# Peptides against a protein of PDB entry 4N7V, part 13

Target 1, 222 residues: chain A of PDB entry 4N7V
Amino acid sequence: TLRSITSPLVAHRLKPIRQKTKKAVVSILDSEEVCVELVKEYASQEYVKEVLQISSDGNTITIYYPNGGRGFPLADRPPSPTDNISRYSFDNLPEKYWRKYQYASRFVQLVRSKSPKITYFTRYAKCILMENSPGADFEVWFYDGVKIHKTEDFIQVIEKTGKSYTLKSESEVNSLKEEIKMYMDHANEGHRICLALESIISEEERKTRSAPFFPIIIGRKP

## One batch from the design tools (peptide; made by RFdiffusion4, then SolubleMPNN)

Design b1_p9_6_s2 (from b1_p9_6 with D6E D9E)
Fold by OpenDDE base, seed 5:
Structure b1_p9_6_s2 (fold): chain B 222 residues (1-222), chain A 9 residues (1-9)
Amino acid sequence: as target 1 above (222 residues)
Amino acid sequence: DLDLPEFPE
């Protein structure tokens, strides 16, 4: 099943963006829907031959073929759908479209990993918890130039000198210089606080059923 | 501009 290889994408709260690649253009629309435009080149002109438009919650996929399959010239936005439209639920999406959906999902996850959910200013750093899940990215920009980027897979450290390295295990973290450990400790504390606040705010959001609370900014740069 | 990989064939 499609669900066994990917979960429904979630594009809520993401800003509109359009990313062009060689064979596809992927977009997040103002409506927070996600579009994958499959592009083919004819005589040095690019045409959109197929469009997958996915709802913001990832559960509905609309597929259409512009100009009856002849294609529509690539523009600054997806072409409008015609009458030859197919609509599927996530669990009923034909297997031939799974790769394309998965591509859209990867795009959304990438955007989410770069979209602030919580921005928290401490005395020493700007901390940012991102939108991606599970294991949201967490970035700490220290005011003195040090940067720590935590992902589910690794921790990247950029020192004042610009020296950069990646840590993939606890043993590597423990081998850090004492000076760097201080930054790591602060980053971890900021991370803990952001996760705690995320939980609290999300719970209140659920109870209130109001407009989304995120993204949120806590504190100000000193 | 994101570091999105090319669509696989």
Scores: peptide ipSAE 0.206, ipTM 0.875, DockQ to the pose 0.723
Fold by OpenDDE base, seed 4:
Structure b1_p9_6_s2 (fold): chain B 222 residues (1-222), chain A 9 residues (1-9)
Amino acid sequence: as target 1 above (222 residues)
Amino acid sequence: DLDLPEFPE
């Protein structure tokens, strides 16, 4: 099943963006829907041959073929659906479209990993918990120039000198210089606080059933 | 601009 290889994408709270590649253009619309435009080149002109429009919660996929399948010239936005429209639920999406959905999902996850959910200013750093899940990215921008970027898979450190390295295990973290460990300790504390706030705010958001509380900014830059 | 890989198909 599609669910066994990916979860429904979640594009809530994401800002509109359009990313062009050679064979596809992926967009997040103002409506927070996600569009994958499959692009073909003919006579030095790019045409959109197929569009997958995915709902913000990832559960509904609308597929259409512009201009009766002949394609529509690539523009600055997806072509409007006119003919040959099919609508599927996530669980009923034909297998032939799974890779395209996965591509959209990867795009959304990438955007989410760069979209602030919680911004927390400490005495020493600007901490940012991102929207992606599970294991949201967490960035710490220290005011003195040090940067720590935590992901589910690694921790990247950029020192004041510009020296950059990636840590992929606890042993590597434990082998850091004492000075860097101090930065890491602060980053971890900020991370813990952001996760706690996320939990509390999410619960209140659920109870109130109002507009989204996120993104949120805690504190101010000194 | 995001570091999105090319669509494989």
Scores: peptide ipSAE 0.204, ipTM 0.877, DockQ to the pose 0.733
Fold by OpenDDE base, seed 2:
Structure b1_p9_6_s2 (fold): chain B 222 residues (1-222), chain A 9 residues (1-9)
Amino acid sequence: as target 1 above (222 residues)
Amino acid sequence: DLDLPEFPE
């Protein structure tokens, strides 16, 4: 099943963006829907031959073939759906479209990993918890130039000198220089706080059932 | 600009 491969994408709170690649253009619309435009080149002109429009919660997929399948010239936005539209639920999406959905999902996850959910200013750093899940990216920009980027898979450190390295195991983290450990400790604390705040705020959102509270900024740069 | 991989063939 598609669900065994990926979860429904979630594009809530994401800003509109359009990313062109060679064979596809992926967009997050103002409506927070996600569009995958499959692009073909013909006579030095790019045409959109197929569009997958996915709801913000990822559960509904609308597929259409612009201009009766002849394609529509690539523009600055997806072509409007025609009358010949197929609509699928996530669990009923034909397998032939799974790769395209996965592509959209990867795009959304990428955007989410770069979309601030919580910005927290400490005395020493700007901490940012991103929107992606599970294991949201967490970035710490120390005011002195040190940067720490935590992901589900690794921790990247950029030192004042510009030296950059990636840590993928606890042993590597434990082998850090003492000076760097201090930064890591602060980063971890900021991370903990952001996660705690996320939990609290999310609970309030659930109770309120109104406009989203995120993204949120806590504190200010000293 | 995002480092989005190309759509697989």
Scores: peptide ipSAE 0.203, ipTM 0.873, DockQ to the pose 0.736
Fold by OpenDDE base, seed 3:
Parts: sequence; C-alpha cells; structure tokens
Structure b1_p9_6_s2 (fold): chain B 222 residues (1-222), chain A 9 residues (1-9)
Amino acid sequence: as target 1 above (222 residues)
Amino acid sequence: DLDLPEFPE
C-alpha cells in the first residue's frame, strides 16, 4: 500500500513556493495545496502533461491532464483543470501515481525542514525548531558564529574557525572537545524547551477555535 | 532554492 511507504503529506502553515526541475515542477499554493506538474519538452518548449493536485492534509489527490493530454505550456503556475478530472483518496490512489506522490511528499518534507515553527532567542543563540516531523530539525545559531544543526539522523557542527563535521552517534558526541560540549549542552537545552513549548501550544491550539498559533517567536535577540 | 532532486520518471 501507499501508506506502507509514506504517510499523507502535510502542507499546513507552509508558505507558497514553486520549485522547477527538469521533468517536474512542484508547488505549494496559497491554499496550501501541493501541485506536481509533469513536464515534457517539445520543439524547445516545455509543456505540462499531467498534474497532481494534493490537498493540504495529503488525503485527497486530484489528477488531470491539461489540454486533453496534449499538454499545456509551462507557466508560472499550474494550469487550471478542465475536463477528465480524477479524484482519489490517499488510500485509493492508483499505484502508477505513487512515485509522483512520494516526490511531492519529499518536497513538502524538505520545505518543512526549512520552515520555522518555533524561534527561540537565548542569551547566546538563536534557536529554531522546524516544521518537519517526526524528529523536527533544530538549528542553533550562536551569536559568536558557532552553528549546530540537529536532525533525526545526525548533528552538524560548524565551529568558529569554519571547521565543520557531522556526528552520527552518541559516541562521537561524547568524544567532542569540552568547549564544543558547552555549545552542545546549550543547544540541547534550547531544543528541550522548544519541544516542551510545542507540546503545550499545540494542545492549547486544539482547545481553541482561534487562528493558528504557529509559527511563534519566543524572546528577542539581545 | 531548495535542493530537490530530479524526478526519476
């Protein structure tokens, strides 16, 4: 099943963006829907031959073929659907579209990993918890130039000297120089706080019928 | 710009 290889994408709170590649253009619309445009080249002109429009919660997929399948010239936005529109739920999406959905999902995850959900200013650093899940990316920009980037898979450190390295195990973390451990400790504290705040704020957001609380900024730069 | 890979198809 599609669910066994990916979860429904989540594009809520993401800003509109359009990313072009050779064979596809992927977009997040103002409506927070996601569009994948499959592109073919003919006579030095690019045409959109197929469009997957995915709802913001990833559960509904609308597929159409512009201009009766002949294609529509690539523009600055997806072509509007006309005739022969197919609508599927996530669990009923034909297998032939799974790779395209996965592509959209990867794009959304990438965008989410670069979209601030919580920005937290400490005395020493700007901390940012991103939107991706599970295991949201967490970046710490120390005011003295040190940077720590935490992902679910690794920790990247950039030192004042410009020295950069990646840590992939607890053993490597434990082998850090003492001065770097101090930065790591601060980063971890900021991370913990952001995760705690995320939980609390999300719960309150669920209870209220107000506008979304995220993204949020805690504190200010000293 | 995002580091989005090319679509394989």
Scores: peptide ipSAE 0.204, ipTM 0.878, DockQ to the pose 0.739

Design b1_p9_6_s3 (from b1_p9_6 with D1M D9E)
Fold by OpenDDE base, seed 2:
Structure b1_p9_6_s3 (fold): chain B 222 residues (1-222), chain A 9 residues (1-9)
Amino acid sequence: as target 1 above (222 residues)
Amino acid sequence: MLDLPDFPE
């Protein structure tokens, strides 16, 4: 099943964005829906041959073929759905569309990994917890130029000199220079705090069921 | 621009 290989994408709170690749254009709309436009080139003109429009919660997929499959010239936004549209639930999406859905998911996850959920200013750094899940990206921009980027898979460190390296194991983290460990300690503390705040705020958000509380900024740059 | 690979299909 599709569910066994991916979860429904979540585009809530994401800002509109449109990115063109060679074969596809992906977008997050103002409505927070996600569109995948499959693009084909014909006679030096790019045409949208197929569109997957996915709801913000990822559970509904609308598929249409502009101009009866002839394609619609690529524009600055997805072409409007035609009368002949197919609508599927996530669990009923035909397998032939799974790769395209997964592509949309990757896009959304990438956007989420770059979308601040919590911005927390400490005495020494700007900490940002991103929207992606599980294991949201966490960035720490120290005011002195050091940067630490934590993901579920690795930790990237950029030192003052510009030296950059990636840590993928505890051993590597433990082998850091003492100076860098200090930055890491601060980053970890900021991360802990952001996660704690996320939990608290999310709980309140759940209770109120009003406008979303995120993104949120805590503190200010000294 | 996001580092999004092209659609493989």
Scores: peptide ipSAE 0.358, ipTM 0.927, DockQ to the pose 0.767
Fold by OpenDDE base, seed 5:
Order: C-alpha cells, then structure tokens, then sequence
Structure b1_p9_6_s3 (fold): chain B 222 residues (1-222), chain A 9 residues (1-9)
C-alpha cells in the first residue's frame, strides 16, 4: 500500500512556494494545497502534461491532464483543471501515481524542515524548531557566529572561523572540544524547551479548536 | 531555492 511507504503529506501552515526542476515543478499554493506539474519539452518549449494537486492534509489527490493531454505551456502557476479530472483518496490512489505522490511528500518535508514552528531567543542564541516530523530539525544561531543544526540523522556544527563538521554518533559528540560542548549544551537546553513548549501549546490548540497557534516567537534578540 | 532533486522519471 501507499501508506506502507509514505504517510499523507502535511502542508498546513506552509508558505506558498514554487520550485522548478528539469522534469517537474512543485508548488505550495496559497490554499496550502500541493501541486506537482510534470513537464515535457517540445520544440524548445516546456509543457505541463500532468498535474497532481494534493490537499493540505494529503488525503485528497486530484489529477488532470491539461489541454486534453496535449499539454499546457509552463507558466508561473499550475494550469487550471479542465474537464478530465480524477479525484482519489490517499488510500485509493492508483499505484501508477505513487512515485509522484512520494515526490510531493519529499518536497513538503523539505519545506517543513525549513519552516519555523517555534522561534526562541535566548541570551546567547536564536533557536528555531522546524515544522518537519518526526524528529523536527532544530537550528541554533549563536549571536557570536557559531551555528548548530540538529536533524534526526546528524548534528552539524559551524564554528566562528567557519569551520564546519558533522557529528553522527554520541562518541563524536563526546570528542568535541570543551568550548564547543558549551555551545552544544546550550543548544540542547533550547531544544528541550522548544519541545516542551510545542507539546503544551499543541495540547491547548487541540482543546480550544481555535485558529492555529503556530508559528510562534518567544522572546526577543537581546 | 530548495535543494530538491529532480523527479526520478
């Protein structure tokens, strides 16, 4: 099943964006829907031959073939659907479209990893918890120039000099210079706080059923 | 611009 290889994408709270690649253009619309435009080149002109439009919660997929399948010239936004439209639920999406859905999902996850959910200013750094899940990215921009980027897979450190390195194990973290460990300790504390606040705020959001609380900013840059 | 690979097909 599609669910066994990916979960429904979640585009809520994401800002509109349009990203062109050689064979496809992916977009997040103002409506927070996600579009994948499959592009073909003919006579030095790019045409959109197929469009997948996915709801913000990832559960509904609308597929259409612009201009009766002849294609529509690539523009600054997806072409409008015509009469030949197919609509599927996530669990009923034909297998032939699974790779395209996965591509959309990867795009959304990438955007989410760059989208602040919680921004927390400490005495020493700007901390940012991103929207991606599970294991949201966490960035710490120290005011003195040090940067720490935590992902589910690694920790990247950029020192004042610009020296950059990646840590992928606890042993590597333990081998850090004491000075860098101080930054790591602060980053970890900021991370803990952001996760705690995320939990608390999400719970309140669930209870009240109000407008989205995120993204939020806590504190000010000193 | 995001570092998104091209569609595999």
Amino acid sequence: as target 1 above (222 residues)
Amino acid sequence: MLDLPDFPE
Scores: peptide ipSAE 0.356, ipTM 0.926, DockQ to the pose 0.733
Fold by OpenDDE base, seed 3:
Structure b1_p9_6_s3 (fold): chain B 222 residues (1-222), chain A 9 residues (1-9)
Amino acid sequence: as target 1 above (222 residues)
Amino acid sequence: MLDLPDFPE
């Protein structure tokens, strides 16, 4: 099943964006829907031959073929659907579209990993918890120039000197110089706080059913 | 610009 290889994408709270690649154009619309436009080139002109439009919660996929499959000239936005439209739920999406859905999912996940959910200013750093899940990216920009980027898979450190390295295990973290450990400790504390606040705020958001609380900014730069 | 690879198909 599709669910066994990916979960429905989530594009809530993401800003509109459009990115072109050679064979596809991906977009997040104002409606927070996600579009994948499959592009073919004929006579030095690019045409959109197929469009997958995915709901913001990832559960509904609308597929259409512009101009009856003849294609529509690539423009600054996806072509509007016309008559021949197929609508699928996530669990009923034909297998032939799974790779395209996965591509959309990768795009959304990448955008989410760069979209601030919580910005937290400490005495020493600007901390940012991103929107991606599970294991949201966490960036710490120390005011003295040190940067720490935590992902689910690794920790990247950029020192004042510009020296950069990646840590992939606790053993490597424990082998850090003492001065770097101090930065790591602060980063971890900021991370803990952001995760705690995310949980609390999300719960209140659920209870009140109000407008989205995120993204939020806590504190200010000293 | 995001570091998104091209679609393989």
Scores: peptide ipSAE 0.355, ipTM 0.926, DockQ to the pose 0.768
Fold by OpenDDE base, seed 4:
Structure b1_p9_6_s3 (fold): chain B 222 residues (1-222), chain A 9 residues (1-9)
Amino acid sequence: as target 1 above (222 residues)
Amino acid sequence: MLDLPDFPE
């Protein structure tokens, strides 16, 4: 099943964005829907041959073929659906579209990894917990120039000198210089706090059933 | 711009 290889994408709270690649253009619309435009070139002109429009919660996929399948000239936005429209639920999406859905999902995850959910200012740094999941990215921008970027897979450190390196294991983290460990300790504390706040705020958001509480900013720059 | 690879197909 599609669910066994990916979860429904979640585009809530994401700002509109459009990114072009050679074979596809991906977009997050003002409605927070996600579009994948499959692009083909003919006579030095790019045409959109197929569009997947996915709901913000990822559960509904609308697929259409612009201009009766002949394609529509690539523009600054997805072409409007006019004919040859199919609507699927996530669990009923034909397998032939799974890779395209996965592509949309990867795009959304990248956007989410760059979208602040919680911004937390400490005495020493600007901490940012991102929207992606599981294992949201966490960035710490120290006011003195040090940067720490935590992902589910690695920790990247940029020192004041500009020297950068990536840590992929606890052993490597434990081998850091004492000075860098101090930055890491602060980053970890900020991370813990952001995760705790996320949990508390999410619960309140669920209870109130109002407009989204996120993104939020905690504290202020010194 | 995000580091998104092209659609593989």
Scores: peptide ipSAE 0.356, ipTM 0.925, DockQ to the pose 0.734

Design b1_p9_6_s4 (from b1_p9_6 with D1S D9E)
Fold by OpenDDE base, seed 4:
Structure b1_p9_6_s4 (fold): chain B 222 residues (1-222), chain A 9 residues (1-9)
Amino acid sequence: as target 1 above (222 residues)
Amino acid sequence: SLDLPDFPE
């Protein structure tokens, strides 16, 4: 099943963006829907041959072929659907479209990993918990120039000198210089707090059933 | 701009 290889994408709270690649253009619309435009080149002109428009919650996929399948010239936005529109639920999406959905999902996850959900100013740093899940990215920008970027897969450190390195195991973290460990400790504390606040705020958001509470900013730069 | 790879197909 599609669900066994990916979860429905979630584009809520994401700002509109359009990213062009050679074979595809992906977009987040003002409506927070996600579009994948499959692009072909003909006579030095790029044409959109197929469009997947995915709802913000990832559960509805609308597929259409612009201009009766002949293609529509690539523009600054997806072509409007007209005729021959197919609509699928996530669990009923034909397998032939799974790879394209996965591509959309990867795009959304990338955007989410760069979209602040919680910004937390501490005495020493600006901490940012991102929107991606599971294991949201967490960035710490220390006011003295040190940066720590935590992902589900690694921790990247940029020191004051500009020296940059990546840590992929607890052993490597434990081998850090004592000075760097202090930064890491602060980053971890900020991370813990952001995760706790995310949980609390999300619960209140659920109960209130109003406009989204996120993104949120906690504190201010000293 | 994002570091998104091209669609593989």
Scores: peptide ipSAE 0.328, ipTM 0.915, DockQ to the pose 0.732
Fold by OpenDDE base, seed 3:
Structure b1_p9_6_s4 (fold): chain B 222 residues (1-222), chain A 9 residues (1-9)
Amino acid sequence: as target 1 above (222 residues)
Amino acid sequence: SLDLPDFPE
């Protein structure tokens, strides 16, 4: 099943963006829907041959073939759907479209990993918890130039000198120089706080059923 | 822009 290889994408709170590649253009619309435009070139002109429009919660997929399948010239936005459209739920999406959905999902996940959910200013750094899940990316920009980027898979450190390295195990973290450990400790504390606040705020958001609370900014740069 | 690879199809 599709669910066994990916979860429904989640595009809530993401800003509109359009990313062109050679064979596809992916977009997040103002409506927070996600579009995948499959592009083919003919006579030095690019045409959109197929469009997948996915709801913001990832559960509904609308597929259409512009201009009766002949294609529509690539523009600055997806072509409007015509009368010949197919609508599927996530669990009923034909297998032939799974790769395209996965591509959309990867795009959304990438955008989420770069979309601030919580920005937290400490005495020493600007901390940012991103929107991706599980294991949201966490970035710490120290005011002195040190940067720490935490992901689900690794920790990347950029020192004042510009020296950069990636840590993938606890042993590597433990082998860090003492001065770097201090930065790591601060980063971890900021991370903990952001996660705690995320939980609390999300719960309040659920209770009040108000407009989204995120993204939020906590504190101010010194 | 984002570092998104091209779609293979």
Scores: peptide ipSAE 0.332, ipTM 0.917, DockQ to the pose 0.741
Fold by OpenDDE base, seed 2:
Structure b1_p9_6_s4 (fold): chain B 222 residues (1-222), chain A 9 residues (1-9)
Amino acid sequence: as target 1 above (222 residues)
Amino acid sequence: SLDLPDFPE
């Protein structure tokens, strides 16, 4: 099943964006819906041959073929759904569209990994917890120029000198110079705090069923 | 711009 491969994408709270690649254009619309435009080139002109429009919660997929399947010239926004429209639920999506849905999902996850959910200013750094899940990205921008970027898979460090390296195991983390460990300790503390606040705020949001509380900013740059 | 790979076909 599609569900065994990926969960429904979640585009809530994401800002509109349009990303063009050679064969596809992906977008987050003002409505927070996600569009995948499949692009073909003919006579030096790009045409949108197929569009997947996915709801913000990922559960509804609308598929259409612009201009009766002949394609519509690529523009700055997806073409309107006028021809050969089909609507599917996530669990009823035909297998032939799974790859395209996964592509949309990867796009959304990438955007989420760059979308601040919590911004936390400490005495030494600007900490940012991102929207992606599981294992949200966490960035720490120290005011002195050091940067630490934590993901589920690695930790990237950029030192004052510009020296950059990636850590992929605890052994490598433990082998850090003492000076860098101090930055890492601060980053970890900020991360813990952001996760704790996320939990508390999310719980309140759930209880009230009100407007979203995120993104939030805690503190201010000194 | 995002580091999104192209859709393979």
Scores: peptide ipSAE 0.334, ipTM 0.915, DockQ to the pose 0.743
Fold by OpenDDE base, seed 5:
Structure b1_p9_6_s4 (fold): chain B 222 residues (1-222), chain A 9 residues (1-9)
Amino acid sequence: as target 1 above (222 residues)
Amino acid sequence: SLDLPDFPE
């Protein structure tokens, strides 16, 4: 099943964006829907041959073939759907479209990993918890120039000198210089706080059934 | 711009 290889994408709270690649253009629309435009080049002109439009919650997929399958010239937005539109639920999506859905999902996850959910200013740094899940990215921008980027898979450190390195194990973290460990400790504390706040705020959202609380900014730059 | 790989097909 599609669900066994990916979960429904979630594009809520994401800002509109359009990203062109060689064979596809992916977009998040103002409506927070996600579009995958499959592009073919003919006579030095790019045409959109197929469009997958996915709802913001990832559960509905609308597929259409512009201009009766002849293609529509690539523009600054997806072509409008015409007749002969197919609509599927996530669990009923034909297998031939799974790869394209996965591509959309990867796109959304990438955007989410760069979309602030919680911004927390400490005395020493700007901390940002991102929207991606599970294991949201966490960035710490120290005011003195040090940067720490935590992902589910690694921790990247950029020192004042610009020296950059990646840590992938606890042993590597433990081998850090004491000076760097101080930054790491602060980053970890900020991370803990952001996660705690996320939990609290999310619970309040659930109870209140109000407009989304995120993204949120806590504190201010000193 | 995002560092998104091209669609494989």
Scores: peptide ipSAE 0.333, ipTM 0.917, DockQ to the pose 0.735

Design b1_p9_7_s1 (from b1_p9_7 with E7V)
Fold by OpenDDE base, seed 3:
Structure b1_p9_7_s1 (fold): chain B 222 residues (1-222), chain A 9 residues (1-9)
Amino acid sequence: as target 1 above (222 residues)
Amino acid sequence: VELPEIVLP
């Protein structure tokens, strides 16, 4: 099943973006829908031959073939659907479209990993919890130049000298020099606080049933 | 947000 290889994409709260590659253009729209335009070149002109328009919650996929399948000239936004439109739920999406959905999903996940959900300023650093899940990326920019980037899979450290290294195990973290451990301790504390705030704020959003609170900024740079 | 190019498989 599609669900066994990817979860429905989640584009809520993401800013509009449009990224062109040779074979496709992927967009997050103002509506927070995600569009994949499949591009073909003919006579030095690019045409959109197929469009997947995915709802912000990833659960509905609308597929259409512009201009009766003849293609529509590539523009600065996806072509509007006219006729010959198919609508699928996530679990009913034909397998032939799974790779394209996965492409959209990976793009959205990447955008989410770079989209601030919570920005928290401490005495020593700017901490940022990102939108991706599970295991949201967490970045710490120390005012003295040290940077720590935590992902679900690794921790990257950039020292003042510009020296960069990646840690993938607890043993490697424990082997850090004491100076770096201090930065790591601060990063971990900031991370804990951001996760706690995320939980509290999310609960309040649920209760109020109003506009989203995220993204949010806590504190200010000293 | 600047993102690297993702190649469609």
Scores: peptide ipSAE 0.052, ipTM 0.788, DockQ to the pose 0.142
Fold by OpenDDE base, seed 5:
Formats: structure tokens, sequence, C-alpha cells
Structure b1_p9_7_s1 (fold): chain B 222 residues (1-222), chain A 9 residues (1-9)
């Protein structure tokens, strides 16, 4: 099943973006829908031959073939659907489209990993919890130049000198120099606070059924 | 936001 390969993508709260590659253009629209345009080149002109338009919650996929399958010249936005539109639910998406959906999903996850959900300014650093899940990325930009980037898989440290290294185990973390451990401790505290705030704010969103509260900014740069 | 290029499989 498609679900065994990927979960429905979630594009809520993401800013519009359009990224062109050699064979495809992927977009997050202002509507928070996600479009994958499959591009073919003919006579030095690029044409969109197929479009997958995915709802913001990832559950609905609309597929169409511009200009009756002849293609539509690549433009600055996806071509509008006309005729022969197919609509699928996530669980009913034909297998032939799974790789394209997965591509969209990976793109969205990447965007989410770079999209601030909570920005928290401490005395020493700017902390940012990102939108991706599970295990949201967490970045700490210390005002003195040190940077710590936490992901589900690793922790990257950039020291004042520009020296960069990656930690992938608890043992490696424990082997850090004491001065670096101080930064790590602060980063971890900021992370804890952001996670706590996320929980609290999310619960309030659920209760009030209000417009999205995120992204939020807590504090200010000293 | 500028993102790294993702290649379609």
Amino acid sequence: as target 1 above (222 residues)
Amino acid sequence: VELPEIVLP
C-alpha cells in the first residue's frame, strides 16, 4: 500500500514555494496545496505533461494531463486543470503515481524541516523548533556564533571557529568537550521548553477551534 | 526559503 511507503503529506502553514528540477517542478501553493508538474522537453521548450495536485492534508490527489496530454508550456505556476481530471483519495491512488506522491511528500517534509513552528529567544541563543514530524528539527543559533542542529537522526555542531561535526550516538555526545557541553545543555533546555510550548499551544488550538496559532515567536533577541 | 534540489525517483 501507499501508506506503507509514506504517510499523507501535511502542507499546512507552509509558505508558497516553487522549485524546478530537470524533470519536475514542485510547488506549494498559497492554498497550501502541493503540485508536482512532470516536465518534458521538446524542441528546446519545456512542457508540463502531467500534474499531480495534492490537498494540504495529503488525502486528496487530483491528476490531470494538460492540453489533452499534448502538454502545456512550462510557466511560473501549474497549468489549470481542464478536462479528463481524475481524483483519488490517498488510499485509492493508483500505484503508478506512488513514486510521484512520495516525491511530493519528501519535498514537503524537507520544507517542514526548514519551517519555523516555534522561535524562542533565550539570553544566549535563538532557538527554533521546526514543523516536521515526527521528531521535529531543532536549531539553536547562539549569539556568539555557535550553532547546534538537532534532527531525529543526529546532532550537528558548528563551533566558533567554524569547525563542524556530527554526533550520532549518546557516547559521542558524552565525549564532548566541557565547553561544548555547556552549549548542548542550553540547547537541550531550549528544546524542552519549545516542546512544552508546542503541546500547550496545540491543546489550546484544539479547544478553541481557532485559526492556527503557529508559527509563534517567544521573546526577543537581547 | 531556498531548498536543496530533490530528484524524482
Scores: peptide ipSAE 0.053, ipTM 0.788, DockQ to the pose 0.143
Fold by OpenDDE base, seed 4:
Structure b1_p9_7_s1 (fold): chain B 222 residues (1-222), chain A 9 residues (1-9)
Amino acid sequence: as target 1 above (222 residues)
Amino acid sequence: VELPEIVLP
């Protein structure tokens, strides 16, 4: 099943963006829907042959073929659907569209990994918990120039000198220089706090019918 | 937001 290889994409709270590649254009719209435009070139002109429009919660996929499959000239936004529209739920999406859905999902996850959910200013750093899940990216920008970027898979460190390296195991983390460990300790504390706040705020958000609480900024730069 | 290009399979 599609669900066994990917979860429904979640584009809530993401800012609009449009990225063109050779074969496709992927967009997050103002509506927070996600569009994948499949592009073909004919006579030195790019045409959109197929569009997947995915709801912000990833559960509804609308597929259409512009101009009855003849294609529509590539523009600055997806072409509007006309009368040749198919609508699917996530669980009944035909397998032929799974790769394209996965592409959209990966793009959304990438955007989410770069979209602040919680910005937390400490005495020493600007901490940012991102929107992606599970295991949201966490960035710490120390005011003295050190940067730590945590992902589910690795930790990247950029030292004051500009030296950068990636840590992929706990052993490597434990082998850090003492001065770097201090930065790591602070980063971990900031991370813990952000996760705790995320939990609390998410619960309050669930209880209210107001606009989303995120993104939020906690504290200010000293 | 700056994103690396993702290649569609």
Scores: peptide ipSAE 0.053, ipTM 0.788, DockQ to the pose 0.142
Fold by OpenDDE base, seed 1:
Structure b1_p9_7_s1 (fold): chain B 222 residues (1-222), chain A 9 residues (1-9)
Amino acid sequence: as target 1 above (222 residues)
Amino acid sequence: VELPEIVLP
């Protein structure tokens, strides 16, 4: 099943973006829908031959073939659907489109990993919890130049000297220089606070059923 | 936001 390969993409709260590659253009629209335009070149002109338009919650996929399948000239936005539109739910998406959906999902996940959900200024650092899940990326920009980037898979450290390294196990973390451990401790504290705030805010958001509370900024740079 | 290119195979 498609679900065994990827979960429905989630594009909520993401800013519009358009990325062109040789074979495709992927966009997050103002509506927070995601569009994959499949591109072909004819006589030095690029044409959109197929469009997958995915809802912001990833559960609805609309597929159309511009200009009756002849293609529509590539522009600064996806071509509007005309005739012969197919609409699928996530679980009913034909297998032939799974790879393209997965592409969209990966793109959205990447965007989410770089999209601030919570920005928290401490006395020593700017902390940022990102939108991706599970295990959202967490970045700490210390005002003195040290940077720590936490992902679900690793921790990257950039020291004041510019020296950078990646930690993938607790043993490696424990082997850090004492001065770096201090930065890590602060980063971890900021991370804990951001996660706690995320939980609290999300719960209130659920209860109120209001517009999104995120992204949010807490504090200010000293 | 600057993103690396994702290539559709």
Scores: peptide ipSAE 0.052, ipTM 0.786, DockQ to the pose 0.142

